Peptides against a protein of PDB entry 6B4E. Designs and how they scored, part 77

Target 1, 295 residues: chain A of PDB entry 6B4E
Amino acid sequence: TNFDKISKMFWHYKDKIAQIKQDIVLPIKKADVNVRNLLSRHKRKINPKFGQLTNSNQQLFKIQNELTQLINDTKGDSLAYHWILNFIAKAVVHQAETEVRVKPESALPLGKLTLYLLVQFPELQELFMARLVKKCPFVIGFTCEIDTEKGRQNMGWKRNNENKWEDNTSYDERMGGILSLFAIITRLQLPQEFITTTSHPFPIALSWHILARICNTPLNLITNTHFVILGSWWDAAAVQFLQAYGNQASKLLILIGEELTSRMAEKKYVGAARLRILLEAWQNNNMESFPEMSP

## One batch from the design tools (peptide; made by RFdiffusion4, then SolubleMPNN)

Design b2_p16_2_s3 (from b2_p16_2, 8 letters changed)
Fold by OpenDDE base, seed 2:
Structure b2_p16_2_s3 (fold): chain B 295 residues (1-295), chain A 16 residues (1-16)
Amino acid sequence: as target 1 above (295 residues)
Amino acid sequence: SLEDKVAEIEKELQAQ
């Protein structure tokens, strides 16, 4: 694992966030009043759609079509189009932070919707990835120290209005929610309409990178959060990961579930204990996946 | 090390 490359990637997306603010968010405030009004109306229509997802494919397709129409309405103005996509990227990640963290299986419909939009609107890909990395650097296997304010900020920790850091549980849950969504996206097949015409924008190989990079992370930087997000990933993607990479997947799962947890045993991390339970369940031929969506 | 083990697994995967 080349950590310099990972760091470079991390900062690339941090720079992208700054660029988005300068090139998309701020300029739209100076745009024509008609454009601003259009975007305000579209924002109000788009925002509730993510919460309307259920375990139904029919409902998913309905929402896909509605969002597609709303986004297409903005394509005549490049700035408006990119602004809407950036809004969607933020909204999807927010949904992961709020809903997926408390109901992990909701990542499946959200992931399907997101993957569809990423393929249908390729310009969403960089906007979405930048938002993911900003909020949850674990999605690219980036880790730094959190004993400094800058380190905590880089790892996606939030402060309240009193400049107090969020509690560990809140942080762990948010990271788990975001990582669950990303894991789902990486293990989903492209929609049938795209499978022969385009490559997967965030393929299963990115899940491999997450696991491998965490295994290669200096042990002094490993925290409970690392194990929490690995557990979230496991629930979301372990079955499909094994299907994709077979014996090598098995070896890597054993490495995170057994070796990494054992090396950190003295810390008595709750997340590590859960990951160990997941490993043991798998060893007992009881690996579970999220239920498939209804027709 | 864990890093060495990961590297070995990746080599096996690439050999397929």
Scores: peptide ipSAE 0.676, ipTM 0.961, DockQ to the pose 0.914
Fold by OpenDDE base, seed 3:
Structure b2_p16_2_s3 (fold): chain B 295 residues (1-295), chain A 16 residues (1-16)
Amino acid sequence: as target 1 above (295 residues)
Amino acid sequence: SLEDKVAEIEKELQAQ
């Protein structure tokens, strides 16, 4: 693991967020009134769609088609198009922070929708990844100290209007929700219409990187959150990960579930205890995955 | 170390 490379990636996406604000978000405020009105209407139509997802593929396809049409309506203006994609990127991550946080299995329909959009609209990929890294650096296996304000900010900690940090449970749950979504995306197959013509934008190899990079993280930087997000990843993708990488996947899962938890046992992290339970369930041939969606 | 173990697993994966 090259931590210098990971740091460079992290700061690349931090810079991308600043660029998005400068080149997309701020300029649209000065755009023609007709463009602003169009985007306002589209925003209002798009935002509820993510909450309308269910375990139904039929409902998913309906929403995919509706969003596709709404996004295509903006392609005549490059700035408007990029603005709406950035809005979608933010909305998807927000849905992970709220709904997936409390109902992890909802990551499946959300992940399918997101993957579809990422393939249909390639410009969404960098916008989405930048938002993910900003909110949850764990998606690229980045970790820094959180004993400073800057460190906490870099790791996606939020402050309220009273400048008070969010509680540990809230942070852990948000990170878990976002990571669940990302994990699902990495393990999903491309839609049938794209499987032969397009490479997966966020393949299962990115899940490998997450696990490996966390294992290689200095132990003094490992927190309860690391174990929480590993547990979230496990629920979302462990079955498919084993299918993809076989024996080496098994070794890596044992490494995070047994070795990493054992090395951190003195901390008595609740997340670590849960991860050990997941490991034991797997060892007893009881590894569970999210239920498949209905027709 | 954990790092050594990860490196070993990755070497095995690349050898396939």
Scores: peptide ipSAE 0.673, ipTM 0.961, DockQ to the pose 0.915
Fold by OpenDDE base, seed 1:
Structure b2_p16_2_s3 (fold): chain B 295 residues (1-295), chain A 16 residues (1-16)
Amino acid sequence: as target 1 above (295 residues)
Amino acid sequence: SLEDKVAEIEKELQAQ
């Protein structure tokens, strides 16, 4: 694991967020009134779609088609197109922070929708990754200290209107929700219409990176959150990860589930305890995955 | 170390 490369990647996406604000978000405020009105209408139509997802593939396909049409309506203006994609990127991550955190299995339909959009609209990929890394640096295996204000900000901690940090549980749950979504995306197959023509934009190898990079993280930087997101990842992707990498996957899962948790035992992290339970369940041939979606 | 163990696993994976 090259931590310098990870840090460079982290800051690349931080810079991308700033660039998005400067080049997309702010300029649109000065755009023609017709463009602004179009985007306002589309925003209102798009926003509720993510909450309308269910365990139904039929519903998923409906929403995919509706979003595709709405996005295509903006292609006549490049700035409008990029603005709407950035809005979607933000909305997807927000859905992970709010819905997936309380219902992890909802990551599956959300992940399927997101993957479809990422392939259908390639410009969404950088916008989405930038938002993910800003909100949840764990998606690229980035970790820094959180004993400073800057450190907490870098790791995606939020402050309320009274400048008070969110509580640890809220942070852990949000990180878990976002990571669940990302994990799902990495383990999903491309939609059938794209399999032969497009490479997976965020393949299962990115899950490997998450696990490996966390294992290689200095132990003094490991927190309960690390174990929480590993547990979230496990629920979302462990079965498919084992299918993808076989024996090496098994070794890495044992490494995070047994070795990493053991090294941090003195901290008595609740997330670590849960991860050990997941490991034990697997060892007893009781590894579970999210239920498949209905037709 | 954990890092060494990860490195070993990755070597095995690359060898396949």
Scores: peptide ipSAE 0.675, ipTM 0.961, DockQ to the pose 0.915
Fold by OpenDDE base, seed 4:
Structure b2_p16_2_s3 (fold): chain B 295 residues (1-295), chain A 16 residues (1-16)
Amino acid sequence: as target 1 above (295 residues)
Amino acid sequence: SLEDKVAEIEKELQAQ
């Protein structure tokens, strides 16, 4: 694991967020009134769609079609198009922070929707990844110290209006929610209409990177959150990860579930305890995946 | 080390 490369990637996406603000978000405020009105209407139509997701594929396809039409309506203006995609990127991550954190299995329909949009609209990919990395650096296996304000900020910690940091539980849950979504995306197959024509934008290899990079993280930087997000990843993707990489997947799962947890045993992290339970369940042939969606 | 073990696993994966 090259930590310098990971750091460069992290800062690349942080810079991308700043660039998005400068080149997309702020300029649209000065755009033609008709464009602003169009985007306002579309925003209002798009925003509720993510909350309308259920465990139904039929409902998913309906929403996919509706969003596709709404996004296509903006393609005549490049700035408007990129603005609406950035809005969607933010909305998806927000949904992960709020809904997925409390109902992890909701990551599946959200992930399917997101993957469809990422393939259908390739320009969404960088916008989405930038938002993910900003909110949850764990998605690329980035870790830094959190004993400083800047370190906490870099790791996606939020402050309230009173400048107070969020509590550890809230942070852990948010990170888990976002990571669950990303994990799902990495393990999903492309929709049938794309499987022969398009490469997966965020393939299962990115899950490999998450696990490997966390294993290689200096132990003094490992926190309870690392184990929480590993547990979230496990629930979301472990079955498919094993299918993808076979024996090497098994070895890596044992490495995070047994070796990493053992090395951190003195910390008595609750997240680590949960991860060990997941490992034991797997060893007893009781590994579970999220239920498949209904027709 | 954990890093060595990861590296070993990755080498095995690449050899396939």
Scores: peptide ipSAE 0.675, ipTM 0.961, DockQ to the pose 0.917

Design b2_p16_2_s4 (from b2_p16_2, 9 letters changed)
Fold by OpenDDE base, seed 3:
Structure b2_p16_2_s4 (fold): chain B 295 residues (1-295), chain A 16 residues (1-16)
Amino acid sequence: as target 1 above (295 residues)
Amino acid sequence: SLSEKVKEIQEELESS
């Protein structure tokens, strides 16, 4: 693991967020009134769609088609198009922070929708990744100290209007929700219409990187959150990860589930305890995955 | 170390 490379990636996306604000978000406020009105209407139509997802593929396809049409309506204006995609990126991550946080299995329909959009609209990929890294640096295996304000900010901690940090449980759950979504995306197959013509934008190899990079993280930087997101990843993608990498996947799962948890046992992290339970379930041939969606 | 084990696992994957 090259930590210098990871740091460069992290700061690349931090810079991207600043660029998005300067080049997309702020300029649209000065755009023609007709464009602003169009985007306002589209925003209102798009935003509810993510909450309308169910375990139904039929409903998923309906929403995919509706969003596709709404996004295509903006392609005549490059700035408007990028603004809508950035809005969608933010909305998807927000849905992970709220709904997936409390109902992890909802990551499956959300992930399918997101993957579809990422392939249909390639410009969404950098916008989405930048938002993910900003909110949850764990998606690229980045970790820094959180004993400073800057460190906490870099790791996606939020402050309220009273400048008070969010509680540990809230942070852990948000990170888990976001990571669940990302994990699902990495393990999903491309839609049938794209499987032979397009490479997966966020393939299962990115899950490998997450696990490996966390294992290589200095132990003094490992927190309960690391174990929480590993547990979230496990629920979302462990089955498919084993299918993809076989025996090597098994070794890595044992490494995080047994070795990493053992080395951190003195901390008595709740997340670590849960991860051990997941490991034991797997050892007893009871590894569970999210239920498949209905037709 | 954990890092050594990860490296070993990754090297084996790449060589397979």
Scores: peptide ipSAE 0.437, ipTM 0.917, DockQ to the pose 0.909
Fold by OpenDDE base, seed 5:
Structure b2_p16_2_s4 (fold): chain B 295 residues (1-295), chain A 16 residues (1-16)
Amino acid sequence: as target 1 above (295 residues)
Amino acid sequence: SLSEKVKEIQEELESS
């Protein structure tokens, strides 16, 4: 693991967020009134769609089609098109922070929708990844110290209107929700219509990177959150990860579930305890995945 | 170390 490379990637996306604000978000506020009105209407129609997802493929396809039409309506204006994609990127991550955190299995329909949009609209990929890294650096295996204000900010900690940091539980749950979504995306197959024409934008190899990079992280930087997100990842993708990499996947799962937890045992992290339970369930042939969606 | 083990696992994967 090259930590310099990871750090460079992290800051690349931080810069990208700043660029998006300067080049997309702010300019649109001064755009033609007709464009602003169009985007306002589209925003209002798009935003509730993510909350309308269910465990139904029929409902998923309906929403996919509706969003596709709404996005296509903006393609005549490049700035408007990028603005609506950036809005979607933010909305998807927000849905992960709020809904997936309390109902992890909801990551499956959300992930399917997101993957479809990422393939259908390739310009969404960089916008989405930038938002993910800003909100949850764990998606690229980045970790820094959180004993400073800047460190906490870099790791995605939020402050309320009174400048008080969010509590540990809230942070852990948000990170878990976002990571669950990302994990699902990495383990999903492309929709049938894209399999022969397009490569997967965020393949299962990115899950490998997350696990490996966390294992390579200095132990003094490992927190309860690391174990929480590993548990979230496990629920979301462990079965498919084993299918993809076989024995090598097994070795890496043992490394995080047994070795990493053992080395951090003195901390008595609740997240680590849960991860050990997941490991034990697997050892007893009781590894579970999220239920498949209905037709 | 954990890092060494990760490296070994990755190398084995790449060689397969």
Scores: peptide ipSAE 0.439, ipTM 0.917, DockQ to the pose 0.917
Fold by OpenDDE base, seed 1:
Structure b2_p16_2_s4 (fold): chain B 295 residues (1-295), chain A 16 residues (1-16)
Amino acid sequence: as target 1 above (295 residues)
Amino acid sequence: SLSEKVKEIQEELESS
């Protein structure tokens, strides 16, 4: 693991967020009134779509088509197009923070929708990754200290209107929700219409990076959150990860489930305890995955 | 160390 590369990637996306604000978000405020009105209408139509997802593929396809049409309506204006994609990126991550955190299995339909959009609209990829890294640096295996204000900010901690940090449980759950979504995306197959023509934008190898980079993280930087997101990842992707990498996957799962948890045992992290339970379940041939979606 | 173990696992994967 090259931590310098990870840091560079982290800051690249931080810079991208700033660039998005400067080059997309702010300029649109000065755009023609017709463009602004169009985007306002589209925003209102798009926003509820993510909450309308169910365990139904039929519903998924409906929403995919609706979003595709709405996005295509903006292509006549490049700035509008990028603005709407950025909005979607933000909305997807927000859905992970709110819905997936309380219902992890909802990551599956959300992930399928997101993957479809990422392939259908390639410009969404950088926008989405930037938002993910900003909100949940764990998606690229980035970790820094959180004993400073800047450190907490870098790791995606939020403050309320009173400048009070969110509680640990809220942070852990949000990170878990976001990571669940990303994990799902990495383990999903491309939609059938794209398999032969497009490479997966965020393949299972990115899950490998998450696990490996966390294992390589200095132990003094490991927190309960690390174990929480590993547990979230496990629920979301462990089965498919094992299918992808076989024995090497097994070794890595044992490393995080047994070795990493053991090394941090003195901390008595709740997330670590859960991860051990997941490991034990796997060892007893009881590894579970999210239910498949209905037709 | 954990890092060494990860490296070994990765190397084995790349060689396969």
Scores: peptide ipSAE 0.438, ipTM 0.917, DockQ to the pose 0.912
Fold by OpenDDE base, seed 2:
Structure b2_p16_2_s4 (fold): chain B 295 residues (1-295), chain A 16 residues (1-16)
Amino acid sequence: as target 1 above (295 residues)
Amino acid sequence: SLSEKVKEIQEELESS
């Protein structure tokens, strides 16, 4: 693992966030009133759609079509188009932070919707990844120290209005929710209509990178959060990961579940204990996946 | 080390 490369990637997306603000968010405030009104209406229509997802494919397809129409309405104005995509990127990540963190299986319909949009609207890909990396650097296997304010900020920690850091549980849950969504996206097949015409924008190989990079992280930087997000990843993607990489996947799962947890045993991390339970369940031929969606 | 093991696993995958 080349950590310099990972750091470069991390800062690339941090810069992208700044660029988005400068080139998309701020300029739209000076745009024609008709454009601003259009975007305000679209925002109000789009925002509730993510919460309307269920375990139904029919409902998913309905929402896909509705969002597609709403986004297409903005394509005549490049700035408006990019603004609405950036809004969607933020909304999807927010949904992961709020709903997926408390109901991990909701990542499946959200992930399917997101993957569809990423393929249908390729310009969403960089906007979405930038938002993911900002909120949850674990999605690219980035880790830094959190004993400094800057380090905590880089790792996605939030402060309240009194400059107090969020509690550890809140942070862990948010990271787990976001990582669950990303993990689902990486293990989903492209929709049938796209499978022969385009490559997967965030393929299963990115899950490999997450696991490998965490294993390669200096042990003094490993926290409970690392194990929490590994557990979230496991629930979301372990079955499909094994299907994709076979014996090599198995070796890597053992490495995170057994070796990494053992090396950190002195810390008595709750997340590590859960990951150990997941490993043991797998060893007992009881690896579970999220249920498939209904027709 | 964990890093060495990861490297081995990855190299084996790429060689298959």
Scores: peptide ipSAE 0.440, ipTM 0.917, DockQ to the pose 0.909

Design b2_p16_3_s1 (from b2_p16_3, 9 letters changed)
Fold by OpenDDE base, seed 3:
Structure b2_p16_3_s1 (fold): chain B 295 residues (1-295), chain A 16 residues (1-16)
Amino acid sequence: as target 1 above (295 residues)
Amino acid sequence: SSELEELEQELKELEA
């Protein structure tokens, strides 16, 4: 693993966030009043859609169609179009932080919706990845020290209005929620209408990179959060990962579930204990996946 | 680990 390259990628997306603010978010505040009103209305219509997802494919398709129409309404103005996509990127990640963190299986319908939008609107891809990396650098396997304020900020830690850091449990759960969503996206098949015309924007290989990069991370930088997000990834994608890479996948699962947990045993991380339970379940032919959605 | 490096190399070969 070349960590210099990973660091460059991380800072690329940090710069992208700054660029988005400068070129999309701030300019729209000075845009024509009609454009601002349009976007305000669309924002109000779009935002609740993510919370309306259920385990129903029928409901998913309904929401996909509604969002598609709303986004298409903005294509006449490039700035408006990019603004609404950036809003969607933020909203999806926020949904992962709030709902998926407490109900991991909700990542499946959210991931299906997100993947559809990423393919239907390619300009969303860079916006979405930038937001993901900002909120959860683990999605690209980036890790830095969190002993400094800047380090914690880089790793997505939040402060409240009194400049108090969020508690460890809250951070772990948020990271787990975001990573669950990303993991689901990487393991989903493209919608049938796109399979022959488009490559997967975030393929299963990205899951491989996450696992491999974490395994190669210096042990002094490994925290409970690393094990929490690995457990979240496991629930979301381990079955499909094994299907994709076979024996090679098995080796990597053993590396994270057995070797990495053993090397960090002295820390007694709760996340590591859970990951070992998942490994043992797999070894006993009891690996579980999220239930499939209903028609 | 050496094993992980081998796995990464194998993946690169599969993607080529």
Scores: peptide ipSAE 0.026, ipTM 0.687, DockQ to the pose 0.702; fails the geometry check
Fold by OpenDDE base, seed 1:
Structure b2_p16_3_s1 (fold): chain B 295 residues (1-295), chain A 16 residues (1-16)
Amino acid sequence: as target 1 above (295 residues)
Amino acid sequence: SSELEELEQELKELEA
C-alpha cells in the first residue's frame, strides 16, 4: 500500500470540494433570477426522490426517469447543470448518512439509482467522489490521527452549533452508512443498457483497495470506526466480492476478520466483535447478503 | 503484511 498516493488522492478531493464551492456554488448565487428560480424548483422536486426509494425496481425505474428529465432540463446552462449534479451528490451522501445508517439494506436501491446517474451523467462522478471522500475518507482507505481538531475534521467528524464533536456512536453510524452505499455501488453491475458501451465508474476493485489499505494502516491509527465500516462493507458487498476474486477475496476477508481483529483484541472494540461474528458466520457457510429487489 | 502485499500485486496483474 502506497500511503503517499492515498494521501495525495485525499487532498485532491479536498481541493475539489473547495473548487466546487468557488466555481459552482458561489457563482449560482449571483446568477440570473430565472436560473436561480429554475434550480430552486428542481431542487424541491429532486430532494424527496431519494427518500421515495423502496425495494421495488419499478419504483427505482420511475425515479430514475424522473431525475433524468429534471437533470436534462438544466443542460442548456453548464453552470446550472453542474450545480444540480453537485446538489444530487450531496443529497445522495446525506441519504446515506440518515437512512442507510439505520437501515443498511436501503443502500441497495440508493446505490442502484446512484450508479445509474453516475453513468448517465459522467460529470457527476468527480462531484460524488469528492463528496464521499470529504464525508467518509474510508472510501479510499485514507486514515489519519484524530487526536487533533484538524485530524478529526479530515476524517469527517462533525461539530454541532455549540462546537461540540458528535458522539462516537453517531460518527460510527454515519461512516457505516456512507461506506455501505459506496460498497454497494462497487459491487453492482452496470444497468443493462450501459454494459456494452461504458466501463464501471467505481468497480469492485475499489472495495479491494479499501480492505487492503485498512489492513496496512498503522495499528495505532485503527479505531472502532474502522471495524464498524468493515462490518458495513461486509454486509453490503462480501458475497459479491468473493464471487469476483475467489480465493484471493477469501484471503483478504480472513485478514480483516481474523488477523486485524486479533491484533486489536486488547482494545475490545464493539465493531471488531461484530466483524468477528461476521467472519464466523462465513466460516460456517452462513454469509448473508441484502435481499434482491422486487420486480 | 507480506501476504497482503502479494495480494495487491496479484490484483494489479489481473487488472493489467
Scores: peptide ipSAE 0.025, ipTM 0.685, DockQ to the pose 0.686; fails the geometry check
Fold by OpenDDE base, seed 2:
Formats: sequence, C-alpha cells, structure tokens
Structure b2_p16_3_s1 (fold): chain B 295 residues (1-295), chain A 16 residues (1-16)
Amino acid sequence: as target 1 above (295 residues)
Amino acid sequence: SSELEELEQELKELEA
C-alpha cells in the first residue's frame, strides 16, 4: 500500500471541496435572479426524491426519469448544471448519513439511483467522490490520528454548536452508512443501456483497495470505527466481492475478519466482535446479502 | 485481466 498516494488523493479531494465552494456555490449567489429561482425550484423538487425510494425497481425508474429531466433543464447554463449536480452529491451523501445509517438495506436502491446518475451525468463523479472523501475518508482507505482536532476533522468528525465532538456511536453509524452506500455502488452492475458502452466509474476494485489499505494501516491508528465500516462493507458487498475475485477475495476477507480482529483483540472493540461473527457465518456457509429489489 | 493481476500483486504484499 502506497500511503503517500492515498494522502495525495485525500488532499486532492479536500482541495476539490474548496474549489467547488469558490467556483460553483459562491458564484451562483451572484447569478441573475432567474437562474437562482430556477435552481431553488429544482432543489425543492429534487431533495424529496431520495426519500421516495423503495425496494421497487419500478419506483426507481420513475425517480431516475424525474431526476434526469430536472437535471437536463439546467444544462443550458454550465454554472447552474454544476450547481445542481453538487447539490445532488451532497443530498445523496446526506441520505446515507441519515437513512442508510438506520436501514442499511436502503443502500441498494439509493446506490442504483446514484450509479445511474453518475453514468448519465459524468460531471457528477468528481463532485460525488469529493463529498464522500470529505465525509468518510474510509472510502479511499485513508486514516490519520484522531488525538488532535485537525485529525478528527480530517476523519470527518463533527462538532456541535458548543464545539463538542459528536459521540463515538454517532460517528460510527454515520461512517457505516456512507460506506455502505459506496460499497453497494462498487458491486452493482451498470444498467443494461450502459454496460456495453461505458466503463464502471467506481468498480469493485475500489472495494479491494479499501480492505487492503485498512489491513496495512498502522495498528495504533485502528479504531472501533474501522471494524464498524468493515462490517458495513461486508453486509453490502462481500458476496459480490467473492464472486468477482474468488480465492483472492477469500484471502482478503480472512485477513480482515480473522487476522486484523485478532491483532486488536485486547481492545475488545464491539465492531470487531461483529466482524468476527460475520466471518464465522461465512465459514459456516451462511453469508448473506441484501435482498434483490422487486420489479 | 490486468486489473486482477495488480490486485493479486497487492495481496502478495499483504501476505509478506
């Protein structure tokens, strides 16, 4: 694992967030009133769509079409177009932090919708990845110390109005929700209309990188959160990961499930205990995945 | 194929 490369990637996306604010968010505030009104209306129409997802593919397709139309309405103005895509990127991640956090299986319809949008609107890819890395650096396997304020901020910790850090449970759950979404995206097949003409923007190989990079992370930086997000990833993508890489996948799953948990056993992390249970279930031929969506 | 080879190399590094 090249940690220098990972760090460069992390800071690239941090810079991208700053750039988005400077080049997209702030300039739109100075745009003509007609553009601002258009975007305000579109924002109000787009935001509830993510909560309207169900386990139905029919409902998914409906929402895909509605969002596609709304986004296409902005293409006549490049700034407006990028603004609405950035809004969508933020909204999707927010949905992962709130809904997927408490209902992990909701990651599947959300992931399908997101993947469709990422392919249909390629400019969304960089915006979305930047938001993911800012909120959950684990998506690229980045880890730093959290014994400093800057370290906690880099790892996506939030503070309240009293400048108090969020509790560990809240942080763990948010990270788990975001990573579940990303894991789902990496293991989904492209929609039929794109499969022969477009490459997957966030392929299953990115899941490999997450696992491998965590395994190579210095043990003194490993926390309960690492095991929580690995468990979330496992539920979301382990079956498909094994299908993709076979015996090589098995070796990596054993590394995270057995070796990493054993090395950290003295810490008695709750997340590690859960991951161990998942490993044992797999060893007993009881590995489960989220149910497929209905027609 | 090339992607899998790269991943296999990364796995070897983890096992070392």
Scores: peptide ipSAE 0.039, ipTM 0.753, DockQ to the pose 0.243
Fold by OpenDDE base, seed 4:
Structure b2_p16_3_s1 (fold): chain B 295 residues (1-295), chain A 16 residues (1-16)
Amino acid sequence: as target 1 above (295 residues)
Amino acid sequence: SSELEELEQELKELEA
């Protein structure tokens, strides 16, 4: 694992967030009134769609079509198009922080929707990754110290209006929610209409990188959150990961489930205990995955 | 595949 490369990637996306603000968000405020009105209307129509997702593929397809039309309506203006995609990127991540956080299985319909949009609108990919990395650096296997204010900020910790850090449980759950979504995206197959024409934008190899990079992270930087997000990843993608890489996947699952947890046993992390339970379930041929969506 | 080879190499590094 090249940590310098990971750090460069992390800061690349941090810079991208700043660039998005300067080149997309701020300029639209000075755009033609008709464009601003269009975007306002579209924003209001788009935002509720994510909450309308269910375990139904029929409902998913309906929402996909509706969003596709709404996004296509903006393509006549490049700035408007990028603005609406950035809005969608933010909305998807927000949904992961809120709904997926409390109901991990909801990552599946959200992930399917997101993957569809990422393929249908390639410009969404960088916008989405930038938002993910800002909110949850674990998606690229980035970790830094959280003993400083800047370190906590870099790792996606939030402060409330009273300048108080969020509690550990809240942070863990948010990170777990976001990571669940990303994990789902990496393990999903492309929609049938894209399989022969497009490569997967965030393939299962990115899950490999997450696990491997965490395993190679200096132990003094490993926290309970690392184990929480590994558990979230496990629930979301372990079955498909094993299908993808076979014996090599097994080795990596053992590394995170057995070796990493053992090395950190002295810390008595709750997340680590859960990961051990997941490992044991797998060893007993009882690995579970999220249920497939209904037709 | 080149991808698998890269992943295998990364795994070897983890096992060392």
Scores: peptide ipSAE 0.040, ipTM 0.757, DockQ to the pose 0.243

